# Peptides against a protein of PDB entry 4PAS: the designs that were tried, part 18

Target 1, 39 residues: chain A of PDB entry 4PAS
Amino acid sequence: SVNQASTSRLEGLQSENHRLRMKITELDKDLEEVTMQLQ
Target 2, 39 residues: chain A of PDB entry 4PAS as posed
Amino acid sequence: SVNQASTSRLEGLQSENHHLRMKITELDKDLEEVTMQLQ

## One batch from the design tools (peptide; made by RFdiffusion4, then SolubleMPNN)

Design b1_p13_7_s4 (from b1_p13_7, 6 letters changed)
Fold by OpenDDE base, seed 3:
Structure b1_p13_7_s4 (fold): chain B 39 residues (1-39), chain A 13 residues (1-13)
Amino acid sequence: as target 1 above (39 residues)
Amino acid sequence: RLKELEEQLERLK
């Protein structure tokens, strides 16, 4: 149904949003570690 | 925060 396709699309966007947020947090940590090593 | 850390790294070069 149209509702099932919309729900599956939302679940896919939610999982990708979570993955991208985790990657941003990882890169922020790596950048902080590099900054601390240069001080 | 990420943008500020990037700007700090550019100042250390």
Scores: peptide ipSAE 0.031, ipTM 0.500, DockQ to the pose 0.255
Fold by OpenDDE base, seed 2:
Structure b1_p13_7_s4 (fold): chain B 39 residues (1-39), chain A 13 residues (1-13)
Amino acid sequence: as target 1 above (39 residues)
Amino acid sequence: RLKELEEQLERLK
C-alpha cells in the first residue's frame, strides 16, 4: 500500500540519518585527536 | 564543533 511504502521509506531515512550521525561523531573525535597531536 | 576543529587544523598548517 502507499502507507507501507511511505513507512519503509521513513525507516530507511531514519537508519541512514542514524548512520550519518554516528560517522560525524567518529570524524569529530578523529579530528580532535589529530588536532591534539599537532599542538 | 567540527567547523571549529577544521579552523584550528587550518591555522596549524
Scores: peptide ipSAE 0.030, ipTM 0.510, DockQ to the pose 0.252
Fold by OpenDDE base, seed 1:
Structure b1_p13_7_s4 (fold): chain B 39 residues (1-39), chain A 13 residues (1-13)
Amino acid sequence: as target 1 above (39 residues)
Amino acid sequence: RLKELEEQLERLK
């Protein structure tokens, strides 16, 4: 039980970490496109 | 890189 709850929490944190990394990459690309348009 | 782009955008305003 405790190990299963810890594993499920880790999997949830890993999926959220992946989602946040994808969002950072998207925003980084959007900022690059805006920077190129303002130059 | 993200921080550098943000700093560049703030310099262009």
Scores: peptide ipSAE 0.030, ipTM 0.511, DockQ to the pose 0.238
Fold by OpenDDE base, seed 5:
Structure b1_p13_7_s4 (fold): chain B 39 residues (1-39), chain A 13 residues (1-13)
Amino acid sequence: as target 1 above (39 residues)
Amino acid sequence: RLKELEEQLERLK
């Protein structure tokens, strides 16, 4: 069904969005650690 | 480590 394909696409995009948000949080932490080492 | 962080940042743009 078109609705099932749209739902599966949305779930895939939600999973990728979650992965990207986790990666931003990791990079923000690593940037903080580097900033503290440069002070 | 800085080089790997730069490469990761470029992959997210």
Scores: peptide ipSAE 0.049, ipTM 0.465, DockQ to the pose 0.137

Design b1_p13_8_s1 (from b1_p13_8, 5 letters changed)
Fold by OpenDDE base, seed 4:
Order: C-alpha cells, then sequence, then structure tokens
Structure b1_p13_8_s1 (fold): chain B 39 residues (1-39), chain A 13 residues (1-13)
C-alpha cells in the first residue's frame, strides 16, 4: 500500500533524525571537552 | 587525554 510505504519511510526518517541528533550531542560534548583542555 | 579526545572527535566526523 502507498500508506505502508509512506509510514515505513517516515519511521526511517525519524530513526535517522534521532541518530543524527545523538551524534550532534556527542560531537558538541567532545568539542567542549577539547576546548576546556586547550584553555 | 587531549590527543585521545581529538581522535574521538575526528572518528565522529
Amino acid sequence: as target 1 above (39 residues)
Amino acid sequence: ELKEKEQQLEELR
């Protein structure tokens, strides 16, 4: 069904969005720690 | 420590 394909695509985009948000949070934390060690 | 964090930051890019 077109609706099933649209739902599966939305779930895939939601999971990838969550993964990317977690990666940004990790990078921001590691950048802060590196910045604190350079001061 | 600093060098390990620089490496972790590069692995995450």
Scores: peptide ipSAE 0.038, ipTM 0.446, DockQ to the pose 0.087
Fold by OpenDDE base, seed 3:
Order: C-alpha cells, then sequence, then structure tokens
Structure b1_p13_8_s1 (fold): chain B 39 residues (1-39), chain A 13 residues (1-13)
C-alpha cells in the first residue's frame, strides 16, 4: 500500500539520519584530537 | 592505532 511504502521510506531515512549523526560525533572527536595535537 | 584511523577514513568516503 502507499502507507507501507511511506513507512518503509521513513524507517530508511531514520536509520540514515542516525548513521549521519554518529558520523558527525566521530568527526567532532577526530577534530578535537587534531586540535589537542596542534597545542 | 594508525590502521584503525585509516579504516575509519575509508568508511567516511
Amino acid sequence: as target 1 above (39 residues)
Amino acid sequence: ELKEKEQQLEELR
């Protein structure tokens, strides 16, 4: 149904949003480590 | 350490 396709798309977008948030947190940590090495 | 960072950078591409 149109509702099943919409729910599966939302679940896919939610999982990708979670992955991207984890990636941002990792990059922020790597940036902090580089900043500490430059001090 | 270096090999783990190289693997993280490859997962980022």
Scores: peptide ipSAE 0.029, ipTM 0.377, DockQ to the pose 0.067
Fold by OpenDDE base, seed 5:
Structure b1_p13_8_s1 (fold): chain B 39 residues (1-39), chain A 13 residues (1-13)
Amino acid sequence: as target 1 above (39 residues)
Amino acid sequence: ELKEKEQQLEELR
């Protein structure tokens, strides 16, 4: 149904949003460590 | 090492 397709799309977007937030947190940490080594 | 951290940062992009 249209509702099932909308729910599956939302779940896919939620999982991708979580993956991207974890990647941002890792990049922020590595950027901080590189910045500290340049000082 | 700075070079290893620069490589890790690039692998994560």
Scores: peptide ipSAE 0.039, ipTM 0.440, DockQ to the pose 0.085
Fold by OpenDDE base, seed 2:
Structure b1_p13_8_s1 (fold): chain B 39 residues (1-39), chain A 13 residues (1-13)
Amino acid sequence: as target 1 above (39 residues)
Amino acid sequence: ELKEKEQQLEELR
């Protein structure tokens, strides 16, 4: 049970880490587009 | 366009 709970928590943290990395990539792209329009 | 991109950037924060 402890190993299963630890594995499920790790999988949750891995999925959240992936979501946050995708959000950073989207924000960087939108910031680049805004910056290009201001030049 | 610029204003819509600024709004999209703020909604994503």
Scores: peptide ipSAE 0.038, ipTM 0.439, DockQ to the pose 0.088

Design b1_p13_8_s2 (from b1_p13_8, 4 letters changed)
Fold by OpenDDE base, seed 2:
Structure b1_p13_8_s2 (fold): chain B 39 residues (1-39), chain A 13 residues (1-13)
Amino acid sequence: as target 1 above (39 residues)
Amino acid sequence: ELEEKEKELEELK
């Protein structure tokens, strides 16, 4: 149904948003580690 | 290495 397709799309976007937020947190940590190594 | 990580972070924000 149109509602099932819309729900599956929203769930996909929510999972991708979560993945991207986790990747931002990982990269922020990597930048902190590199900054500490340069000090 | 630092510049590449800064760029990857900026592209994801």
Scores: peptide ipSAE 0.021, ipTM 0.444, DockQ to the pose 0.185
Fold by OpenDDE base, seed 1:
Structure b1_p13_8_s2 (fold): chain B 39 residues (1-39), chain A 13 residues (1-13)
Amino acid sequence: as target 1 above (39 residues)
Amino acid sequence: ELEEKEKELEELK
């Protein structure tokens, strides 16, 4: 149904949003480590 | 609307 397709699409976007937030946190940590190593 | 958000998320990968 249109509702099932919309729900599955939303769940996909929510999972990808979570993945991207985790990747930002990882990159922020890596940047902190690099910054600390350059000091 | 959802297609634009899917595109924005794909561009951030």
Scores: peptide ipSAE 0.023, ipTM 0.384, DockQ to the pose 0.060
Fold by OpenDDE base, seed 3:
Structure b1_p13_8_s2 (fold): chain B 39 residues (1-39), chain A 13 residues (1-13)
Amino acid sequence: as target 1 above (39 residues)
Amino acid sequence: ELEEKEKELEELK
């Protein structure tokens, strides 16, 4: 149904949003480490 | 934390 397709799309977008937020946190940590190595 | 490491570095001078 249209509702099932909409729910599955939302769940996919929520999972991808979570993955991307975790990747941002990883990159922020990598940037902190590089900044410390330059001091 | 960067601030903690900056403090440790300053204490070594």
Scores: peptide ipSAE 0.008, ipTM 0.264, DockQ to the pose 0.047
Fold by OpenDDE base, seed 4:
Structure b1_p13_8_s2 (fold): chain B 39 residues (1-39), chain A 13 residues (1-13)
Amino acid sequence: as target 1 above (39 residues)
Amino acid sequence: ELEEKEKELEELK
């Protein structure tokens, strides 16, 4: 149904948003480690 | 190791 397709798309976008937020947090940590090694 | 972390950052962009 249109509602099931919309729900599955929203769940996919929510999962991707969560993945991207976790990746940003990881990149921020890796940038901190690189910055500490350059000091 | 700086080079390994720089590579990981580049692969993640």
Scores: peptide ipSAE 0.021, ipTM 0.382, DockQ to the pose 0.096

Design b1_p13_8_s3 (from b1_p13_8, 5 letters changed)
Fold by OpenDDE base, seed 2:
Structure b1_p13_8_s3 (fold): chain B 39 residues (1-39), chain A 13 residues (1-13)
Amino acid sequence: as target 1 above (39 residues)
Amino acid sequence: ELLEKERQLQELL
């Protein structure tokens, strides 16, 4: 149904949003560790 | 160590 296709698309966007948020948190941590080693 | 962390950061961008 149109509703099933819309739900599956929303779930895909939610999972990708979560993945991107986790990647940002990882990059922020790696940047902090590099910054601490340069001080 | 620093150069490896810089490389890992560049691979994640």
Scores: peptide ipSAE 0.038, ipTM 0.554, DockQ to the pose 0.090
Fold by OpenDDE base, seed 1:
Structure b1_p13_8_s3 (fold): chain B 39 residues (1-39), chain A 13 residues (1-13)
Amino acid sequence: as target 1 above (39 residues)
Amino acid sequence: ELLEKERQLQELL
């Protein structure tokens, strides 16, 4: 149904949003560690 | 090692 397709799309976008937020936090940490090593 | 951290950072992008 249209509702099932919309729900599955929302769940996919929510999971990808969570993955991207975790990736940003990892990159921020790795950037901090690289920055500290360049000082 | 700085080079290994730079490589890891590039794999994350």
Scores: peptide ipSAE 0.039, ipTM 0.554, DockQ to the pose 0.089
Fold by OpenDDE base, seed 3:
Structure b1_p13_8_s3 (fold): chain B 39 residues (1-39), chain A 13 residues (1-13)
Amino acid sequence: as target 1 above (39 residues)
Amino acid sequence: ELLEKERQLQELL
């Protein structure tokens, strides 16, 4: 039970970490586009 | 669009 709860929590944190990394990549691309439009 | 960037930022927080 304790190991299963720890594994499920780790999987949740790994999925959220992946989601946040994808959002950072999207925002970095959007910042590049704004920077290019201001030149 | 600025509004889409604001929405994406709100989903990150």
Scores: peptide ipSAE 0.038, ipTM 0.530, DockQ to the pose 0.120
Fold by OpenDDE base, seed 5:
Order: sequence, then C-alpha cells, then structure tokens
Structure b1_p13_8_s3 (fold): chain B 39 residues (1-39), chain A 13 residues (1-13)
Amino acid sequence: as target 1 above (39 residues)
Amino acid sequence: ELLEKERQLQELL
C-alpha cells in the first residue's frame, strides 16, 4: 500500500540519520584527539 | 600515531 511504502521510506531515513549522527560524533572525537596532540 | 589519525580523517571526508 502507499502507507507501507511511506513507512518503509521513513524507517530507512531514520536508520541513515542515526548512522550519520554516530559518524559525526566519531569524527568530532577524533578531531579533539588530533587537536590535543598538536598543543 | 598522529599521521595515521590524520590519514583516517581524510578518508572519511
């Protein structure tokens, strides 16, 4: 149904949003570690 | 190691 296709698309976007947020948090931590080593 | 961390960051951008 149109509703099932919309729900599956939302679940895909939610999972990708979570993956991207976790990657940003990892990169922010690695940038902090590099910054501390340059001081 | 700083150089390996810099390389890993560049591969992710």
Scores: peptide ipSAE 0.034, ipTM 0.538, DockQ to the pose 0.091

## One batch from the design tools (peptide; made by RFdiffusion4, then SolubleMPNN)

Design b1_p14_1_s1 (from b1_p14_1, 9 letters changed)
Fold by OpenDDE base, seed 4:
Structure b1_p14_1_s1 (fold): chain B 39 residues (1-39), chain A 14 residues (1-14)
Amino acid sequence: as target 1 above (39 residues)
Amino acid sequence: DVRKKLEETEKKIS
């Protein structure tokens, strides 16, 4: 149904959003480590 | 974690 398609799409977008946020956090930590090591 | 990495780096270059 249209509702099932919409909810499935939303859940997919939510999971992808979470994955991307986690990746950003990881990259921020990596950059911080490099920055400190360069000081 | 990053603090430990910094300390290890500083120890190596000192």
Scores: peptide ipSAE 0.027, ipTM 0.462, DockQ to the pose 0.018
Fold by OpenDDE base, seed 1:
Structure b1_p14_1_s1 (fold): chain B 39 residues (1-39), chain A 14 residues (1-14)
Amino acid sequence: as target 1 above (39 residues)
Amino acid sequence: DVRKKLEETEKKIS
């Protein structure tokens, strides 16, 4: 159904959003480490 | 190694 498709898409977007947030956090830490090492 | 860490970070970005 349209509702099932919409909910499945929302769940997919929510999981992807979480994945991307975790990736951003990891990259921020890596960049901080690189910055510290360059100082 | 800063270069290695940079390369690892770049790989994650790609």
Scores: peptide ipSAE 0.033, ipTM 0.561, DockQ to the pose 0.047
Fold by OpenDDE base, seed 3:
Structure b1_p14_1_s1 (fold): chain B 39 residues (1-39), chain A 14 residues (1-14)
Amino acid sequence: as target 1 above (39 residues)
Amino acid sequence: DVRKKLEETEKKIS
């Protein structure tokens, strides 16, 4: 149904959003590590 | 941990 398709799409987008946020956090920590090592 | 990694780096270059 249209409702099932919409719900499935939303769940997929929410999952991807979470994955991307986690990746950003990892990159921020890597950047901090490099910055500290340059001091 | 970032602090641990920094400590290890400092040890190597000291």
Scores: peptide ipSAE 0.025, ipTM 0.458, DockQ to the pose 0.019
Fold by OpenDDE base, seed 5:
Structure b1_p14_1_s1 (fold): chain B 39 residues (1-39), chain A 14 residues (1-14)
Amino acid sequence: as target 1 above (39 residues)
Amino acid sequence: DVRKKLEETEKKIS
């Protein structure tokens, strides 16, 4: 149904959003470490 | 090793 398709798409987008947020957090930490090592 | 850490970060960005 249209509702099932919409729900599945939302769940997919939510999981991808979570993955991307975790990746951003990891990259921010790595950049902080590089910055500290350059100081 | 700053160079190694930089390379690891670049790999993650790509």
Scores: peptide ipSAE 0.032, ipTM 0.559, DockQ to the pose 0.043

Design b1_p14_1_s3 (from b1_p14_1, 7 letters changed)
Fold by OpenDDE base, seed 1:
Structure b1_p14_1_s3 (fold): chain B 39 residues (1-39), chain A 14 residues (1-14)
Amino acid sequence: as target 1 above (39 residues)
Amino acid sequence: SVLEKLKEVEELIK
């Protein structure tokens, strides 16, 4: 159904959003560490 | 930080 498809898409987007938030957090941490090491 | 900037953007688009 349309509702099932919409729900599945939302859940997929939510999981991808979470993954991307984790990745950006990792990259931000790595960038900070590199920046500190270069100072 | 990038995270803080992202949080600021998220608040603006609410």
Scores: peptide ipSAE 0.043, ipTM 0.543, DockQ to the pose 0.135
Fold by OpenDDE base, seed 5:
Structure b1_p14_1_s3 (fold): chain B 39 residues (1-39), chain A 14 residues (1-14)
Amino acid sequence: as target 1 above (39 residues)
Amino acid sequence: SVLEKLKEVEELIK
């Protein structure tokens, strides 16, 4: 159904959003570490 | 931090 397709899309986007948030968090941590090492 | 800026954006799009 249209609702099922919409729900599946939303769940996919939420999963990808979570993945990207985790990646950004990791990169932010790495950036902070590098910044500290350069100081 | 980049993370804080992301949080700000997430609040704006709610």
Scores: peptide ipSAE 0.047, ipTM 0.559, DockQ to the pose 0.229
Fold by OpenDDE base, seed 3:
Structure b1_p14_1_s3 (fold): chain B 39 residues (1-39), chain A 14 residues (1-14)
Amino acid sequence: as target 1 above (39 residues)
Amino acid sequence: SVLEKLKEVEELIK
């Protein structure tokens, strides 16, 4: 149904959003570590 | 911090 397709799409977007938030947090931490090592 | 800027954006779009 249209509702099932919409909910499946939303769940996919929510999982991708979570993945991207975790990746940006990791990259921010890595950037801070590299910056400290260069000082 | 990129993380802090992301948090600021999330608060603005609530």
Scores: peptide ipSAE 0.044, ipTM 0.547, DockQ to the pose 0.126
Fold by OpenDDE base, seed 2:
Structure b1_p14_1_s3 (fold): chain B 39 residues (1-39), chain A 14 residues (1-14)
Amino acid sequence: as target 1 above (39 residues)
Amino acid sequence: SVLEKLKEVEELIK
């Protein structure tokens, strides 16, 4: 149904959003470590 | 930090 398709799309977007947030957190940590090592 | 900027954006779009 249209509702099932919309729900599946939303769940996919939510999981991708979570993945991207985790990746940003990882990169921010890596950047901070590199910055500290260069100082 | 990038994390803090992300948090700010997330609060704005709620």
Scores: peptide ipSAE 0.046, ipTM 0.558, DockQ to the pose 0.179

Design b1_p14_1_s4 (from b1_p14_1, 8 letters changed)
Fold by OpenDDE base, seed 5:
Structure b1_p14_1_s4 (fold): chain B 39 residues (1-39), chain A 14 residues (1-14)
Amino acid sequence: as target 1 above (39 residues)
Amino acid sequence: DVLEQLKKTEELIA
């Protein structure tokens, strides 16, 4: 149904959003560590 | 701190 398709899309977007947020956090920490090492 | 910013964003949209 249209509702089922919309729900599945939302769930997919939510999971991808979470994955991307975790990756951004990881990269930010790596950048901070590198920056500290260069000082 | 990106982690803190993300947490704040999650609180706003919850």
Scores: peptide ipSAE 0.033, ipTM 0.513, DockQ to the pose 0.127
Fold by OpenDDE base, seed 4:
Structure b1_p14_1_s4 (fold): chain B 39 residues (1-39), chain A 14 residues (1-14)
Amino acid sequence: as target 1 above (39 residues)
Amino acid sequence: DVLEQLKKTEELIA
């Protein structure tokens, strides 16, 4: 149904959003480590 | 702190 398709898409977008946020956090940590190494 | 900012955003869009 349209509702099932919409729900599945939303769940997919939510999971991808979470994944991307975790990746941003990891990159921020990597940047912090590089910054410390340059000091 | 990026993690804190992300948590705040997740609360807004959940």
Scores: peptide ipSAE 0.034, ipTM 0.525, DockQ to the pose 0.140
Fold by OpenDDE base, seed 1:
Structure b1_p14_1_s4 (fold): chain B 39 residues (1-39), chain A 14 residues (1-14)
Amino acid sequence: as target 1 above (39 residues)
Amino acid sequence: DVLEQLKKTEELIA
């Protein structure tokens, strides 16, 4: 159904959003470490 | 801090 497709898409987007947030956090940590090393 | 900004964003949308 349209509702099932919409909910599945939302769940997919939520999982991808979580993945991307974790990746941003990792990159931010890496950037902070590099910044600290450049001081 | 990006982590703090992410937390604020999560509070708004999740």
Scores: peptide ipSAE 0.033, ipTM 0.520, DockQ to the pose 0.148
Fold by OpenDDE base, seed 3:
Structure b1_p14_1_s4 (fold): chain B 39 residues (1-39), chain A 14 residues (1-14)
Amino acid sequence: as target 1 above (39 residues)
Amino acid sequence: DVLEQLKKTEELIA
């Protein structure tokens, strides 16, 4: 149904959003580490 | 804070 498709899409987007947030956090930490190493 | 660390690094390199 349209509702089932919409729910599945939302769940997929929520999962991807979480994944991307975690990746950004990882890259921020990596950047912080590199920056600290340059000091 | 990454932005603070970048600022400190820029100050060091400049």
Scores: peptide ipSAE 0.023, ipTM 0.517, DockQ to the pose 0.027

Design b1_p14_2_s1 (from b1_p14_2, 7 letters changed)
Fold by OpenDDE base, seed 4:
Structure b1_p14_2_s1 (fold): chain B 39 residues (1-39), chain A 14 residues (1-14)
Amino acid sequence: as target 1 above (39 residues)
Amino acid sequence: SAIDEEIEKAKKEL
């Protein structure tokens, strides 16, 4: 149904959003470590 | 994904 396609698309976008947020958090941590090494 | 590849490149430069 149109509702099932819309819900599955939303769930896919939510899972990808979560994955991207985790990647950003990893990069922020790596940047913090480099910043600490430069101090 | 292309995003994953760019993230892994950025991580290798650190």
Scores: peptide ipSAE 0.023, ipTM 0.440, DockQ to the pose 0.030
Fold by OpenDDE base, seed 1:
Order: C-alpha cells, then sequence, then structure tokens
Structure b1_p14_2_s1 (fold): chain B 39 residues (1-39), chain A 14 residues (1-14)
C-alpha cells in the first residue's frame, strides 16, 4: 500500500540518519585526536 | 589529508 511504502521509506531514512550521525561522531573524534597531535 | 578525504566521503553520503 501507499502507507507501507511511505513507512518503509521513513524507516530507511531514520536508519540512514542514525548511521550518518554515528559517522559524524567518529569523524569529530578523529579530528579531535589530530587537533591534539598538532598542538 | 586522509581526514579531508574521509570528510568529503561522508559529505557525499548526506
Amino acid sequence: as target 1 above (39 residues)
Amino acid sequence: SAIDEEIEKAKKEL
């Protein structure tokens, strides 16, 4: 149904949003470590 | 840098 397709798309976007937030957190940590090494 | 490459890779996934 249109509702099932919309729900599945929303769940996909929510999972991708979570994945991207975790990746941003990892990159922020890596940037912090490099910033500390450059000090 | 390797970090700049990872940042640009992450930006392409947004």
Scores: peptide ipSAE 0.024, ipTM 0.453, DockQ to the pose 0.046
Fold by OpenDDE base, seed 3:
Structure b1_p14_2_s1 (fold): chain B 39 residues (1-39), chain A 14 residues (1-14)
Amino acid sequence: as target 1 above (39 residues)
Amino acid sequence: SAIDEEIEKAKKEL
């Protein structure tokens, strides 16, 4: 149904949003470690 | 650097 397609798309976008937020947090940590090594 | 490559990869996924 149109509702099932809309809910499955929303769940996919929520999962991708979570994945991207986790990747940003990983990169922020890596940048912090490099900054500490340069001090 | 390996970090620059990971940054550019993450930018392409956004």
Scores: peptide ipSAE 0.024, ipTM 0.452, DockQ to the pose 0.043
Fold by OpenDDE base, seed 5:
Order: sequence, then C-alpha cells, then structure tokens
Structure b1_p14_2_s1 (fold): chain B 39 residues (1-39), chain A 14 residues (1-14)
Amino acid sequence: as target 1 above (39 residues)
Amino acid sequence: SAIDEEIEKAKKEL
C-alpha cells in the first residue's frame, strides 16, 4: 500500500540519518587525532 | 594515509 511504501521509506531515511551522524562523529575523532599529531 | 581514505569514504556517503 501507499502507507507501507511511505513507512518503509521513512525507516530507510531514519537509518541513513543515524549512519551519517555516526560518520560525523568518526570524522570529528579523526580530526582530533590529526590535531594532536601536529602538536 | 588510512585516515585520508576513511575521510574520503565518509565524504562520499554524505
């Protein structure tokens, strides 16, 4: 149904949003490590 | 570097 397709799309977008937030946190950590190595 | 490779992977996923 249209409702099932909309729910499945929303769940996909929510899981992708969570994945992208985790990647931002990883990048922030990598930048901190690079900054410490340059000191 | 391994860090540069992970940065470029993450950028492609955004």
Scores: peptide ipSAE 0.025, ipTM 0.458, DockQ to the pose 0.040

Design b1_p14_2_s2 (from b1_p14_2, 9 letters changed)
Fold by OpenDDE base, seed 3:
Structure b1_p14_2_s2 (fold): chain B 39 residues (1-39), chain A 14 residues (1-14)
Amino acid sequence: as target 1 above (39 residues)
Amino acid sequence: TALDEQIAKAKKEL
């Protein structure tokens, strides 16, 4: 149904949003490590 | 710094 397709699309967008947030947190840690090595 | 505060704000809005 149109509602099932809309729910599945929302779940996909929520999963991708979570993945991107985890990747930002990883890159923040990598930048902190590089900053400490340059000091 | 003012830059660190802007970065922290942008991270909180994500």
Scores: peptide ipSAE 0.029, ipTM 0.375, DockQ to the pose 0.045
Fold by OpenDDE base, seed 4:
Structure b1_p14_2_s2 (fold): chain B 39 residues (1-39), chain A 14 residues (1-14)
Amino acid sequence: as target 1 above (39 residues)
Amino acid sequence: TALDEQIAKAKKEL
């Protein structure tokens, strides 16, 4: 149904949003570590 | 810092 397709799309977008947020947090930590090593 | 601005720019491109 249109509702099932909309729900599955929302769940996909929510999971991708979570993945991207986790990747940003990882990269923030890696950049902090590199910055500390260059000081 | 200029580094923080570069980091913030790089994050916006992801």
Scores: peptide ipSAE 0.029, ipTM 0.414, DockQ to the pose 0.041
Fold by OpenDDE base, seed 2:
Structure b1_p14_2_s2 (fold): chain B 39 residues (1-39), chain A 14 residues (1-14)
Amino acid sequence: as target 1 above (39 residues)
Amino acid sequence: TALDEQIAKAKKEL
C-alpha cells in the first residue's frame, strides 16, 4: 500500500540519518586526534 | 599517515 511504501521509506531515512550521525562523531574524533598530534 | 588514510576513508563513505 501507499502507507507501507511511505513507512518503509521513512525507516530507510531514519537508518541512514543514524549512520550519518555516527560517521560525524567518528570524524570529529579523528580530527581531535590530528589536532592533538599537531600540538 | 595512518590517521590521514582513516579520515580520507571516512570522508569517502559519507
Scores: peptide ipSAE 0.030, ipTM 0.438, DockQ to the pose 0.033
Fold by OpenDDE base, seed 5:
Formats: C-alpha cells, sequence, structure tokens
Structure b1_p14_2_s2 (fold): chain B 39 residues (1-39), chain A 14 residues (1-14)
C-alpha cells in the first residue's frame, strides 16, 4: 500500500512536470512570434 | 538570427 501510494504520487508529479514543460515551450514560441512582430 | 541567440540564452537561464 505505501509503495503503491508513493508510485501513484510520482506518476502524478511526472505527468504535471511534463505538462508544465509543454506550457513553457508554448510560451517560448509565443514570445518568439511577438518579438518578431515588434521588429 | 541574433534574436534567436538572445531567446536561446534567456531560455538557458530558466
Amino acid sequence: as target 1 above (39 residues)
Amino acid sequence: TALDEQIAKAKKEL
């Protein structure tokens, strides 16, 4: 039970970490597009 | 571009 709860928590944190990294990549692209439009 | 290098530098500091 303790190992299963720890594994499920780790999987949740890994999924959230992946989601946040994808959001950073999106914002990075949006920043590039805005910066190109301002030049 | 010089802009791409600046953006890449800013990304590396995160």
Scores: peptide ipSAE 0.028, ipTM 0.394, DockQ to the pose 0.032

Design b1_p14_2_s3 (from b1_p14_2, 9 letters changed)
Fold by OpenDDE base, seed 2:
Structure b1_p14_2_s3 (fold): chain B 39 residues (1-39), chain A 14 residues (1-14)
Amino acid sequence: as target 1 above (39 residues)
Amino acid sequence: DQIQQQIEQAKKEL
């Protein structure tokens, strides 16, 4: 149904949003470590 | 994190 397709799309977008937030947090830590090594 | 916060605090005390 249209509702099932919309729910599956929302779940996919929520999973991708979570993955991207985790990757931003990882890259922020990597940037902090590199910044600390350059000081 | 904690080391960087200590460095930034030490910089404010100079």
Scores: peptide ipSAE 0.024, ipTM 0.312, DockQ to the pose 0.015
Fold by OpenDDE base, seed 1:
Structure b1_p14_2_s3 (fold): chain B 39 residues (1-39), chain A 14 residues (1-14)
Amino acid sequence: as target 1 above (39 residues)
Amino acid sequence: DQIQQQIEQAKKEL
């Protein structure tokens, strides 16, 4: 149904949003480590 | 970061 396709798309976008948030947190940590090594 | 906080504290004590 149209509702099932919309729900599955939302779940996919939520999973991708979570993956991207985890990647941002990793990059923020890597940036902090590099910044610390340059000080 | 706890290490960064320790570094900033050490810099303040110099």
Scores: peptide ipSAE 0.029, ipTM 0.311, DockQ to the pose 0.014
Fold by OpenDDE base, seed 3:
Structure b1_p14_2_s3 (fold): chain B 39 residues (1-39), chain A 14 residues (1-14)
Amino acid sequence: as target 1 above (39 residues)
Amino acid sequence: DQIQQQIEQAKKEL
């Protein structure tokens, strides 16, 4: 149904949003470690 | 890192 396709799309976007947020947190940590090594 | 933040703050006060 149109509703099932919309729900599955929303769940996919929520999962991808979570993955991207975790990747930003990893990159922020890696940037902090590089900054510490340059000081 | 809390220690690194303290070092950065101390460098700004010199």
Scores: peptide ipSAE 0.025, ipTM 0.322, DockQ to the pose 0.015
Fold by OpenDDE base, seed 4:
Structure b1_p14_2_s3 (fold): chain B 39 residues (1-39), chain A 14 residues (1-14)
Amino acid sequence: as target 1 above (39 residues)
Amino acid sequence: DQIQQQIEQAKKEL
């Protein structure tokens, strides 16, 4: 149904948003660690 | 760091 397709798309976007947030947090930490090692 | 600044900006837009 149109509703099932819309729900599945929203769940996919929520999962991708979560993945991207986690990746940004990882990269932020890695750069902080590199910055600390260069001080 | 320009990359760190871009990450911090992206974090504010999320």
Scores: peptide ipSAE 0.030, ipTM 0.431, DockQ to the pose 0.055

